Peptides against a protein of PDB entry 5X9X. Designs and how they scored, part 36

Target 1, 41 residues: chain A of PDB entry 5X9X
Amino acid sequence: SSVSELEQRLRDVKNTNSRFRKALMEKENELQALIRKLGPE

## One batch from the design tools (peptide; made by RFdiffusion4, then SolubleMPNN)

Design b2_p26_1_s1 (from b2_p26_1, 13 letters changed)
Fold by OpenDDE base, seed 5:
Structure b2_p26_1_s1 (fold): chain B 41 residues (1-41), chain A 26 residues (1-26)
Amino acid sequence: as target 1 above (41 residues)
Amino acid sequence: MEKLREAEQELSRLKEEIERQRELAE
């Protein structure tokens, strides 16, 4: 049904959003690692 | 400094745990 399709699309968007959040967090961690390498111990 | 690095690593760990909990709640 159209309702089921919208629910599926919403799930897909949520899953994609979660993946992007994870990727962003990984980039933040990468930046932190670079700061640790370049900054004082 | 080592203590600062350790604090940053712990903060990162906590952020990851929060994200996992958010994913479980959704």
Scores: peptide ipSAE 0.030, ipTM 0.479, DockQ to the pose 0.030; fails the geometry check
Fold by OpenDDE base, seed 2:
Structure b2_p26_1_s1 (fold): chain B 41 residues (1-41), chain A 26 residues (1-26)
Amino acid sequence: as target 1 above (41 residues)
Amino acid sequence: MEKLREAEQELSRLKEEIERQRELAE
């Protein structure tokens, strides 16, 4: 149904959003790893 | 360096937990 299709599209958008959040976190973790290596503490 | 590393690891852990919670809520 049209409702089911819209629900699926919404799920797809949510999944994409989640993936982006994960990617951003991974990049931040990469930066943190560099800080662990180069930081004063 | 040790304390900073520990803090960064904890921050990472917390962010991962937040993300897991968000994924479950979506």
Scores: peptide ipSAE 0.033, ipTM 0.498, DockQ to the pose 0.032; fails the geometry check
Fold by OpenDDE base, seed 4:
Structure b2_p26_1_s1 (fold): chain B 41 residues (1-41), chain A 26 residues (1-26)
Amino acid sequence: as target 1 above (41 residues)
Amino acid sequence: MEKLREAEQELSRLKEEIERQRELAE
């Protein structure tokens, strides 16, 4: 049904959003690690 | 040096925990 399809699309968007958030956080952590390696820490 | 590194690691941990909480709320 149209409702079921919209619910599925919403789930897909949420999953995609979560994956992007994780990827961004991983990149931030990589940058932070580089700062620790190159900085006075 | 060590204290700063520890603080940065803790901040990273907290960010991850916040993200987990957001994901659970969705």
Scores: peptide ipSAE 0.030, ipTM 0.481, DockQ to the pose 0.029
Fold by OpenDDE base, seed 3:
Parts: structure tokens; C-alpha cells; sequence
Structure b2_p26_1_s1 (fold): chain B 41 residues (1-41), chain A 26 residues (1-26)
């Protein structure tokens, strides 16, 4: 049904959002690691 | 600075834990 499709789309968006947040966090961690390596101790 | 590095690492750890909890709540 249209309702079930919209519910599925909402779940997909939430899942995608969560994955993007995780990826962003990983990149932030990578950046922080680089700052520690290249910046002052 | 060692203390800054430690703080950054702890911040990263906390962010990861928050994200895991959010994912589990979905």
C-alpha cells in the first residue's frame, strides 16, 4: 500500500542517515588522528 | 599536548557510543 511504502521509505531514510552519521564520525576521527600526528603534542 | 589528545580520544569514544545507542534505538 501507499502507506506501507511511505513507512518503508522513512525507514530507509533513517537508516541512510544513521550510516552517514557514522561515516562522518569516522572521518572526524581520522581527522583528529591526523591532527595528533601532524600537530603539536 | 598529551591531555588534549586524551580529551579528543575520549570525545571520539563518547560520540561512537552515542551513535551505537541511536542505531540500536531505531
Amino acid sequence: as target 1 above (41 residues)
Amino acid sequence: MEKLREAEQELSRLKEEIERQRELAE
Scores: peptide ipSAE 0.031, ipTM 0.485, DockQ to the pose 0.030; fails the geometry check

Design b2_p26_1_s2 (from b2_p26_1, 11 letters changed)
Fold by OpenDDE base, seed 5:
Structure b2_p26_1_s2 (fold): chain B 41 residues (1-41), chain A 26 residues (1-26)
Amino acid sequence: as target 1 above (41 residues)
Amino acid sequence: MKELEEAEQELSRLKEEIEKQKEEAE
């Protein structure tokens, strides 16, 4: 049904957003570690 | 996607700067 398709799309978007948020958090942590290495030099 | 790409670009830049500093220290 149209409703079930919309619900599936919403789940897919939520899953994608969750994965991207996790990736961004990991990249941010790595960036901060690199900034700390560059900062004192 | 854009935010991830920007973060990856910054990460690449910072890694390059660290590598440059290591080469200069050798």
Scores: peptide ipSAE 0.034, ipTM 0.535, DockQ to the pose 0.014
Fold by OpenDDE base, seed 4:
Structure b2_p26_1_s2 (fold): chain B 41 residues (1-41), chain A 26 residues (1-26)
Amino acid sequence: as target 1 above (41 residues)
Amino acid sequence: MKELEEAEQELSRLKEEIEKQKEEAE
């Protein structure tokens, strides 16, 4: 049904959003680690 | 996607700078 298709699309968007947020967090952590390595320390 | 791409570009830049520092230390 149209409702079930919309519910499926909503789940797909939520899953994609969750993966995107996780990837950004991981990249931010890696960037900060590299910034510390490039520092004067 | 834009924010992830920007983060990946910065990551690449930082890795290149680290490699440059290693080469200068050799």
Scores: peptide ipSAE 0.033, ipTM 0.532, DockQ to the pose 0.051
Fold by OpenDDE base, seed 1:
Structure b2_p26_1_s2 (fold): chain B 41 residues (1-41), chain A 26 residues (1-26)
Amino acid sequence: as target 1 above (41 residues)
Amino acid sequence: MKELEEAEQELSRLKEEIEKQKEEAE
């Protein structure tokens, strides 16, 4: 149904958002590691 | 340094994508 499809799309967006948040956290950790290596450049 | 700047660019991109998805989920 159209409602079930919309609910599925919402779940997909939320799942994608969660994946991007995880990637962001990993990149933040990488940034912090690089800052420690290179300094604030 | 180039590597740090590239990581900063990627962080900015990811933040923008997160905000886009928040708007889509509303």
Scores: peptide ipSAE 0.041, ipTM 0.505, DockQ to the pose 0.052
Fold by OpenDDE base, seed 3:
Structure b2_p26_1_s2 (fold): chain B 41 residues (1-41), chain A 26 residues (1-26)
Amino acid sequence: as target 1 above (41 residues)
Amino acid sequence: MKELEEAEQELSRLKEEIEKQKEEAE
């Protein structure tokens, strides 16, 4: 049904958002590590 | 997507700056 298709699309968007949030967190952690290396040098 | 790309660009810049500092220390 159209409702079940929309529910599936919503699940797909949520999964995609979760993946991007994880990637952003990993990049932020790497950025902070590099900033700490650059700061005292 | 845009925020991730911007973060990746900043990471690249910071890595380049670290490498530059290492070269200057040689």
Scores: peptide ipSAE 0.033, ipTM 0.533, DockQ to the pose 0.014

Design b2_p26_1_s4 (from b2_p26_1, 12 letters changed)
Fold by OpenDDE base, seed 5:
Structure b2_p26_1_s4 (fold): chain B 41 residues (1-41), chain A 26 residues (1-26)
Amino acid sequence: as target 1 above (41 residues)
Amino acid sequence: MKELEEAEQELSRLEKEIEEERKRAE
């Protein structure tokens, strides 16, 4: 049904969003590691 | 100096990738 298709799309979007959030966090952590490398400490 | 330049370039690349991920998450 159209409702079932929309529910599936919503699940897909939520899964994709979760993956992007994880990727963003990992890149931010790598960025912070480089900031510390470039820092004077 | 070379290592510093390489780190600065990688930093810039990662900042750009972070921005692209933010756009995809919107």
Scores: peptide ipSAE 0.025, ipTM 0.491, DockQ to the pose 0.026
Fold by OpenDDE base, seed 3:
Structure b2_p26_1_s4 (fold): chain B 41 residues (1-41), chain A 26 residues (1-26)
Amino acid sequence: as target 1 above (41 residues)
Amino acid sequence: MKELEEAEQELSRLEKEIEEERKRAE
């Protein structure tokens, strides 16, 4: 049904959103690690 | 960030569309 298809798309978008949030957190952590490694300290 | 913002916009749009379809199906 149209509703079931929209619900499937909604799940896909929620999954994508969650993955992007996780990826951003990981990239921020990586950047902070690099800053500590390459920084003046 | 751009892709995340686009995903959040799509999420909001789809949630609204689902609610409208549910109302029409009642």
Scores: peptide ipSAE 0.060, ipTM 0.633, DockQ to the pose 0.703
Fold by OpenDDE base, seed 4:
Structure b2_p26_1_s4 (fold): chain B 41 residues (1-41), chain A 26 residues (1-26)
Amino acid sequence: as target 1 above (41 residues)
Amino acid sequence: MKELEEAEQELSRLEKEIEEERKRAE
């Protein structure tokens, strides 16, 4: 049904959004670790 | 000096990757 298709699309968008948020968090953590390493140097 | 330059290059790479991920998420 149209409703079930929209629910599926919503799940897909939420999953994609979650993946991007996780990737950004991991890269930001790596960035901050390098900043801390470069600071005392 | 070498280690510092390598770290600066990695930092620049990560900053670029973060910006690319943000653009893909928009």
Scores: peptide ipSAE 0.025, ipTM 0.488, DockQ to the pose 0.025
Fold by OpenDDE base, seed 2:
Structure b2_p26_1_s4 (fold): chain B 41 residues (1-41), chain A 26 residues (1-26)
Amino acid sequence: as target 1 above (41 residues)
Amino acid sequence: MKELEEAEQELSRLEKEIEEERKRAE
């Protein structure tokens, strides 16, 4: 593959990685919300 | 978690391949 093709693939992977990190953070926030809802008050 | 780890491994691989290709182009 050419450098340009590799750089495009790199951008795609970086974007995917960023989305996964965001999704994990959102799931953590969801879990924290459930803990607050279901935990002792 | 697994998908993120795989993406990070691919990222590292691609960065290495780009660096090697740039060295060959010199």
Scores: peptide ipSAE 0.058, ipTM 0.626, DockQ to the pose 0.661

Design b2_p26_4_s2 (from b2_p26_4, 13 letters changed)
Fold by OpenDDE base, seed 4:
Structure b2_p26_4_s2 (fold): chain B 41 residues (1-41), chain A 26 residues (1-26)
Amino acid sequence: as target 1 above (41 residues)
Amino acid sequence: SKEEEEKRNRELEQELEDLEKTNEEL
């Protein structure tokens, strides 16, 4: 049904959202590590 | 009912649109 198809798409989009949030957190952690390595401290 | 399914369909379409927009911004 159209509802079942939309529910499936919604699961996929939510999974993508979760992956993007995780990737952004990892990139922020990487950035902070580089700042500590290359910064004036 | 058909009306309830159509309502759920509209709600899911809106949620999908909102999350797709969010994912494009991420």
Scores: peptide ipSAE 0.386, ipTM 0.828, DockQ to the pose 0.729
Fold by OpenDDE base, seed 2:
Structure b2_p26_4_s2 (fold): chain B 41 residues (1-41), chain A 26 residues (1-26)
Amino acid sequence: as target 1 above (41 residues)
Amino acid sequence: SKEEEEKRNRELEQELEDLEKTNEEL
């Protein structure tokens, strides 16, 4: 049905959104680790 | 009912549009 197809597409888009959010968090964590490593101690 | 299904479809289409826009910006 139209509803079932839209719900499936919505699941796929939400999964993509979740992956992007995770990737951004990992990049931010790596950036902060580099700042701590290279920072003026 | 038909009206409820049409309403649900409009809600899902809007949610999809909003999330697709968000994902394009990420």
Scores: peptide ipSAE 0.384, ipTM 0.827, DockQ to the pose 0.713
Fold by OpenDDE base, seed 5:
Structure b2_p26_4_s2 (fold): chain B 41 residues (1-41), chain A 26 residues (1-26)
Amino acid sequence: as target 1 above (41 residues)
Amino acid sequence: SKEEEEKRNRELEQELEDLEKTNEEL
């Protein structure tokens, strides 16, 4: 049904959103580590 | 009812559009 198809698409988009949030968090952590490494200290 | 299903469809479509836009910006 239209509802069941939309619910499936919503699950997929939410999964993608979760993956992007995780990737951004990991990249931010990597960036902060590099800033500390390359900083003047 | 048919009206409730149509309402739910509109709500799901809007939530999908909003999350797709968010994911495009990420």
Scores: peptide ipSAE 0.384, ipTM 0.827, DockQ to the pose 0.679
Fold by OpenDDE base, seed 1:
Structure b2_p26_4_s2 (fold): chain B 41 residues (1-41), chain A 26 residues (1-26)
Amino acid sequence: as target 1 above (41 residues)
Amino acid sequence: SKEEEEKRNRELEQELEDLEKTNEEL
């Protein structure tokens, strides 16, 4: 049904959103590691 | 009912549009 198809698309979009949030978190962790390595402290 | 299914359909379409916009910004 149209509802079932939209529910499937919604699951896929939510999965993409989760992957992007994870990637951003990993990049933030990488940035913080670089700051600790290269910072003046 | 047909009316309730159409209502659910519109709600899902709106949620999809909002999340697609969010994902485009990420």
Scores: peptide ipSAE 0.383, ipTM 0.827, DockQ to the pose 0.743

Design b2_p26_4_s3 (from b2_p26_4, 15 letters changed)
Fold by OpenDDE base, seed 5:
Structure b2_p26_4_s3 (fold): chain B 41 residues (1-41), chain A 26 residues (1-26)
Amino acid sequence: as target 1 above (41 residues)
Amino acid sequence: MEREREEENERLEQELRDLEEENKRL
């Protein structure tokens, strides 16, 4: 059904969203670690 | 039943569009 197909697509898009948010958080943490290493103090 | 499925379909379509737009930005 149209609802079942949309629910399937929504699961896939939510999974992608979760992966992207996690990757961005990890990259932000890496960036902050580099700033602490290379910063003026 | 039919109207309830149409309303659920409309809700799911909107949620899908919003997340696809976010994922395009990420």
Scores: peptide ipSAE 0.427, ipTM 0.832, DockQ to the pose 0.732
Fold by OpenDDE base, seed 2:
Structure b2_p26_4_s3 (fold): chain B 41 residues (1-41), chain A 26 residues (1-26)
Amino acid sequence: as target 1 above (41 residues)
Amino acid sequence: MEREREEENERLEQELRDLEEENKRL
């Protein structure tokens, strides 16, 4: 059905969204770790 | 029943569009 097809597409887009949000969080964590290493301390 | 399926379809289409636009930005 149209609903079941949309639910499948929505699952795929949510999975992609979750991966992108995770990748951005990991990059922010990496950036903050580098800032701490290069800080004036 | 029919109207409820149409309303669910409209809701799912809107949620899908919103997440596709977010994913395009990310």
Scores: peptide ipSAE 0.427, ipTM 0.833, DockQ to the pose 0.723
Fold by OpenDDE base, seed 3:
Structure b2_p26_4_s3 (fold): chain B 41 residues (1-41), chain A 26 residues (1-26)
Amino acid sequence: as target 1 above (41 residues)
Amino acid sequence: MEREREEENERLEQELRDLEEENKRL
């Protein structure tokens, strides 16, 4: 059905979104660690 | 039944578009 096809597409897009958000969080954490390491403090 | 499926379809289409636009920006 149209609903079941949309639910399947929505699962795939949510999985992609979750991966992107995780990658961005990891990069932000890495950046903040570098700032703390290289900062004047 | 038919109207409820149409309303669910419209809701799912909107949620899908919003997440596709977010994923394009990320």
Scores: peptide ipSAE 0.426, ipTM 0.832, DockQ to the pose 0.726
Fold by OpenDDE base, seed 1:
Structure b2_p26_4_s3 (fold): chain B 41 residues (1-41), chain A 26 residues (1-26)
Amino acid sequence: as target 1 above (41 residues)
Amino acid sequence: MEREREEENERLEQELRDLEEENKRL
């Protein structure tokens, strides 16, 4: 059904969204670690 | 039932569009 197809597409897009959000969080954590390491004392 | 499925479809289509636009930004 159209609803079932949309629910499947929505699952796939949510999975992609979750991966992107995780990647951004990891990059932010690394950035903050670098700031603490290399920032002015 | 038919109208309720149409309303659910409309809701799912909107949620899908919103997440596709977010994913394009990320």
Scores: peptide ipSAE 0.424, ipTM 0.831, DockQ to the pose 0.736

Design b2_p26_4_s4 (from b2_p26_4, 14 letters changed)
Fold by OpenDDE base, seed 5:
Structure b2_p26_4_s4 (fold): chain B 41 residues (1-41), chain A 26 residues (1-26)
Amino acid sequence: as target 1 above (41 residues)
Amino acid sequence: DEEERRRRNEELEQELRRLEEENKKL
């Protein structure tokens, strides 16, 4: 049904959203680690 | 119930659109 198809698409987009948020957090952590290594301190 | 299915469909379409637009910014 249209509802079941939309519920499936919503699960997929929520999973993608979660993956992107996790990737951004990991990249920010990596960036901060590099700043600590290469910074003037 | 047809009215319940229509309401649920509209809610899902709105939430889906919101999250698709958010994902373009992530």
Scores: peptide ipSAE 0.386, ipTM 0.826, DockQ to the pose 0.707
Fold by OpenDDE base, seed 2:
Order: sequence, then C-alpha cells, then structure tokens
Structure b2_p26_4_s4 (fold): chain B 41 residues (1-41), chain A 26 residues (1-26)
Amino acid sequence: as target 1 above (41 residues)
Amino acid sequence: DEEERRRRNEELEQELRRLEEENKKL
C-alpha cells in the first residue's frame, strides 16, 4: 500500500540520516584528536 | 478507516520530505 511504501522509505531515510550524523560526529572527534596532538599544548 | 490512512499518508510524506532535505545538508 501507499502507506507501507512510505513507511519503508521513511525507515531508509532515517537510517541514512543516522549514518550521516554518526559519520560527522566521528570526523569531528578525529579532528579534535588531531588538534590536541598537533597543538602547542 | 480511509480518512485515517489518508492523514497518515500525508504525515509520512511531510516527514519524508523534511528528512530528505536534511540529508542533502549533512
């Protein structure tokens, strides 16, 4: 049905959203680790 | 009923559109 198809698409887009947010967080964490490693402190 | 399915469909389309636009910015 149209509702079941939209619910499936919504699950897929939510999964993609979650993956992108996780990837951005991991990259920010890595960047901050490099800043701490390379900084003057 | 059919009205409830129609309302649910409209809500899902709106949420889907919102998240698709958000994903383009991530």
Scores: peptide ipSAE 0.386, ipTM 0.825, DockQ to the pose 0.698
Fold by OpenDDE base, seed 3:
Structure b2_p26_4_s4 (fold): chain B 41 residues (1-41), chain A 26 residues (1-26)
Amino acid sequence: as target 1 above (41 residues)
Amino acid sequence: DEEERRRRNEELEQELRRLEEENKKL
């Protein structure tokens, strides 16, 4: 049904959103670790 | 009920569109 198809698409887009947010968080954590290692302090 | 299914469909389409636009910005 149209509703079941939209529910499936919504699950897929939420999974994509979660993966992107996780990747951004990991890259930010990596960046902050590099700043702490190589920063002027 | 057909009206309930139609309303649910409209809500799902709106949420889907919102998250697709968010994913485009991430």
Scores: peptide ipSAE 0.387, ipTM 0.825, DockQ to the pose 0.704
Fold by OpenDDE base, seed 4:
Structure b2_p26_4_s4 (fold): chain B 41 residues (1-41), chain A 26 residues (1-26)
Amino acid sequence: as target 1 above (41 residues)
Amino acid sequence: DEEERRRRNEELEQELRRLEEENKKL
């Protein structure tokens, strides 16, 4: 049904959203670690 | 109920569109 197809698409887009948020957090953490290593302090 | 399925469909379409737009910015 149209509803079941939309529910499937919604699960997929939520999964993508979660993956992107996780990747951004990991990259920010990596960046901050590099800043601490390469910074003047 | 057909009217309930119609309302649910509209809600799902709106949520899907919102999250697709958010994902383009992530």
Scores: peptide ipSAE 0.387, ipTM 0.825, DockQ to the pose 0.704

Design b2_p26_6_s1 (from b2_p26_6, 13 letters changed)
Fold by OpenDDE base, seed 4:
Structure b2_p26_6_s1 (fold): chain B 41 residues (1-41), chain A 26 residues (1-26)
Amino acid sequence: as target 1 above (41 residues)
Amino acid sequence: SAAEAEKLRELLEKTRELRELLEKLK
């Protein structure tokens, strides 16, 4: 049904956004590690 | 419901924003 489809899409988008947030945090960690290694400090 | 439809639209926009941020960090 349209209601079931909407609820499924909502769950799928929430999962996608969660994965993207995790990927951003991992990239942030990588960048910080590079800054510590290669930065002027 | 209408509220769920609006929430879906909001989350889809967030998906686009997060994807754009990931592209900037490549």
Scores: peptide ipSAE 0.281, ipTM 0.803, DockQ to the pose 0.037
Fold by OpenDDE base, seed 1:
Structure b2_p26_6_s1 (fold): chain B 41 residues (1-41), chain A 26 residues (1-26)
Amino acid sequence: as target 1 above (41 residues)
Amino acid sequence: SAAEAEKLRELLEKTRELRELLEKLK
């Protein structure tokens, strides 16, 4: 039904957003590591 | 419900924003 599809899509989007947030965190960690490597310290 | 539909719309928008941020970091 349209209701069940809505609920399924909601779950799927939440999962997708979680994965994207994790990917962004990993990219942030990578960038910070590069900044530390290339920094003056 | 209407609330769930609105939440889905909001989360879909967030999905787009997060994807665009990831693309900028490539």
Scores: peptide ipSAE 0.281, ipTM 0.802, DockQ to the pose 0.038
Fold by OpenDDE base, seed 3:
Structure b2_p26_6_s1 (fold): chain B 41 residues (1-41), chain A 26 residues (1-26)
Amino acid sequence: as target 1 above (41 residues)
Amino acid sequence: SAAEAEKLRELLEKTRELRELLEKLK
């Protein structure tokens, strides 16, 4: 039903957003490591 | 419900924003 589909879409989008947030965090960690390695110090 | 529909719209907007940020970091 339309209601069931909406609830499923909510779950799917939450999962997608969680994965994207994790990917961004991993990129942030990578960039911070590079900054520490290649920075002026 | 109407509240759930609005939440879905908000989360879809967040999905777009997060995807755009990831693309900038490639």
Scores: peptide ipSAE 0.280, ipTM 0.802, DockQ to the pose 0.037
Fold by OpenDDE base, seed 2:
Structure b2_p26_6_s1 (fold): chain B 41 residues (1-41), chain A 26 residues (1-26)
Amino acid sequence: as target 1 above (41 residues)
Amino acid sequence: SAAEAEKLRELLEKTRELRELLEKLK
């Protein structure tokens, strides 16, 4: 039904946004790791 | 409901923003 389809789309978009947020955090972690490697210590 | 439809539109906009940020990091 239209209602079921809307709810499914909502779930799918929430999952996609969660994956993108995770990917951004991984990029941040990668950057921080490189900064530590290149740091003065 | 109308509220759920609006939430979907808002989340789709967020999806676009997040995707654009990821593209900048490639």
Scores: peptide ipSAE 0.282, ipTM 0.804, DockQ to the pose 0.038

Design b2_p26_6_s2 (from b2_p26_6, 11 letters changed)
Fold by OpenDDE base, seed 4:
Structure b2_p26_6_s2 (fold): chain B 41 residues (1-41), chain A 26 residues (1-26)
Amino acid sequence: as target 1 above (41 residues)
Amino acid sequence: AEEEQKELEELLKKTEEKRKEEEERE
């Protein structure tokens, strides 16, 4: 049904968003590690 | 400091490219 399709799309968007948030957090940690190296030097 | 700056710039570039590729795939 159209409702079940919308529910599936919403789940997919939530899963994608969760994956992107995790990837961004990992990249932010990498950037912060480099900033900490640059700061004292 | 120059090497770390270049590494930072490369990491930023790769992050933007990956974001763009993922957005284009969706």
Scores: peptide ipSAE 0.028, ipTM 0.466, DockQ to the pose 0.018
Fold by OpenDDE base, seed 1:
Structure b2_p26_6_s2 (fold): chain B 41 residues (1-41), chain A 26 residues (1-26)
Amino acid sequence: as target 1 above (41 residues)
Amino acid sequence: AEEEQKELEELLKKTEEKRKEEEERE
């Protein structure tokens, strides 16, 4: 049904968003570690 | 230190690209 297709699309968007958020958090942690190594402080 | 700086710049670029991709999906 059109409703079930919209629900599936919403799940797919949520899953994609969750994957990108996880990747961004991992990269932010790596950046923070490098900033601690390279920073003047 | 120069290698770590290049790695930092690359990770920053990748983070910005992923942020843009996420914003386009939202």
Scores: peptide ipSAE 0.029, ipTM 0.474, DockQ to the pose 0.019
Fold by OpenDDE base, seed 5:
Structure b2_p26_6_s2 (fold): chain B 41 residues (1-41), chain A 26 residues (1-26)
Amino acid sequence: as target 1 above (41 residues)
Amino acid sequence: AEEEQKELEELLKKTEEKRKEEEERE
């Protein structure tokens, strides 16, 4: 049904967002670590 | 150092690409 398809799309978007947010947080932590490494030099 | 600067620039670029990909899928 159209409702079940919308529910599936919503789940897929939530899962994708969770993955990207986690990846962005990890990349931000790596960026900050590099900034701290470069800062004292 | 030059290597760490290049790593920082590449990581920034990848982060921006991931942000754009997330926005397109929302």
Scores: peptide ipSAE 0.029, ipTM 0.478, DockQ to the pose 0.020
Fold by OpenDDE base, seed 2:
Structure b2_p26_6_s2 (fold): chain B 41 residues (1-41), chain A 26 residues (1-26)
Amino acid sequence: as target 1 above (41 residues)
Amino acid sequence: AEEEQKELEELLKKTEEKRKEEEERE
């Protein structure tokens, strides 16, 4: 049904958002690690 | 250091792209 499809889309968006937030945090940590390597140079 | 700098710039770019993609979905 259209309602079930909208509910599925909402779940998918929430899951995607959670994954992207996690990925951004991981990339920020990696960036900070590289900044620390380059900083003393 | 040059390779690490290049990697840093690439990761920064990818992070910004992911942020923009997330914001566009909100």
Scores: peptide ipSAE 0.029, ipTM 0.481, DockQ to the pose 0.021

Design b2_p26_7_s3
Fold by OpenDDE base, seed 2:
Structure b2_p26_7_s3 (fold): chain B 41 residues (1-41), chain A 26 residues (1-26)
Amino acid sequence: as target 1 above (41 residues)
Amino acid sequence: DLEELKKRLEDVEKEGKELEEQMEKL
């Protein structure tokens, strides 16, 4: 049904968005780790 | 209802587009 198809699409997009948020956080953490490693101290 | 689901999907897809743009910039 139209409702079930939209609900499935909503779940899929939410899952993708969650993965993107996690990937962004990991990239930011990697950048901060590099800053600490390569920084002046 | 169906209209509410469509609105929620539109909002989440918009968020997804913004996240993809942020991913590309990093």
Scores: peptide ipSAE 0.469, ipTM 0.866, DockQ to the pose 0.096
Fold by OpenDDE base, seed 4:
Structure b2_p26_7_s3 (fold): chain B 41 residues (1-41), chain A 26 residues (1-26)
Amino acid sequence: as target 1 above (41 residues)
Amino acid sequence: DLEELKKRLEDVEKEGKELEEQMEKL
């Protein structure tokens, strides 16, 4: 049904967004670590 | 209801686009 399809799509998008949030956090942390290691400090 | 689900989906898809833009920037 239209409702079940929308609910499934909503779950899929939420899962994708969760993956993006995790990837962003990890990438930002990695960049910060690299800046501390390779930067002028 | 159906309209509430559509609104929630639109909001989450908008958040997804913003996250994708942030991923591109980093």
Scores: peptide ipSAE 0.470, ipTM 0.866, DockQ to the pose 0.114
Fold by OpenDDE base, seed 3:
Structure b2_p26_7_s3 (fold): chain B 41 residues (1-41), chain A 26 residues (1-26)
Amino acid sequence: as target 1 above (41 residues)
Amino acid sequence: DLEELKKRLEDVEKEGKELEEQMEKL
């Protein structure tokens, strides 16, 4: 049904967004570590 | 409710687009 399909899509997009948030955090942490190692200080 | 689900999906897909844009920047 349209409802069940939308509910499934909602779960899938939430899972994808969760993976993106994790990847973004890891990239930001890596960038910050590089700034600390190679920055002006 | 079908319209409520559509609204929730639209909001979450919008959040996803914003996350993708942030990922592209980094």
Scores: peptide ipSAE 0.469, ipTM 0.865, DockQ to the pose 0.096
Fold by OpenDDE base, seed 5:
Structure b2_p26_7_s3 (fold): chain B 41 residues (1-41), chain A 26 residues (1-26)
Amino acid sequence: as target 1 above (41 residues)
Amino acid sequence: DLEELKKRLEDVEKEGKELEEQMEKL
């Protein structure tokens, strides 16, 4: 049904957004690690 | 109801677009 399809789409988008948030965190952590390794001091 | 689900979906899709834009900057 339209409701079940929208509920499924909502779950899928939430899962995708969760993956993006995780990827952003990982990339930021990677950049911070590189800055600590190669940055000043 | 159906309209509430559509609104919730629109909200999370907007969040997704903002996240994608942030990903492009990294």
Scores: peptide ipSAE 0.468, ipTM 0.865, DockQ to the pose 0.114

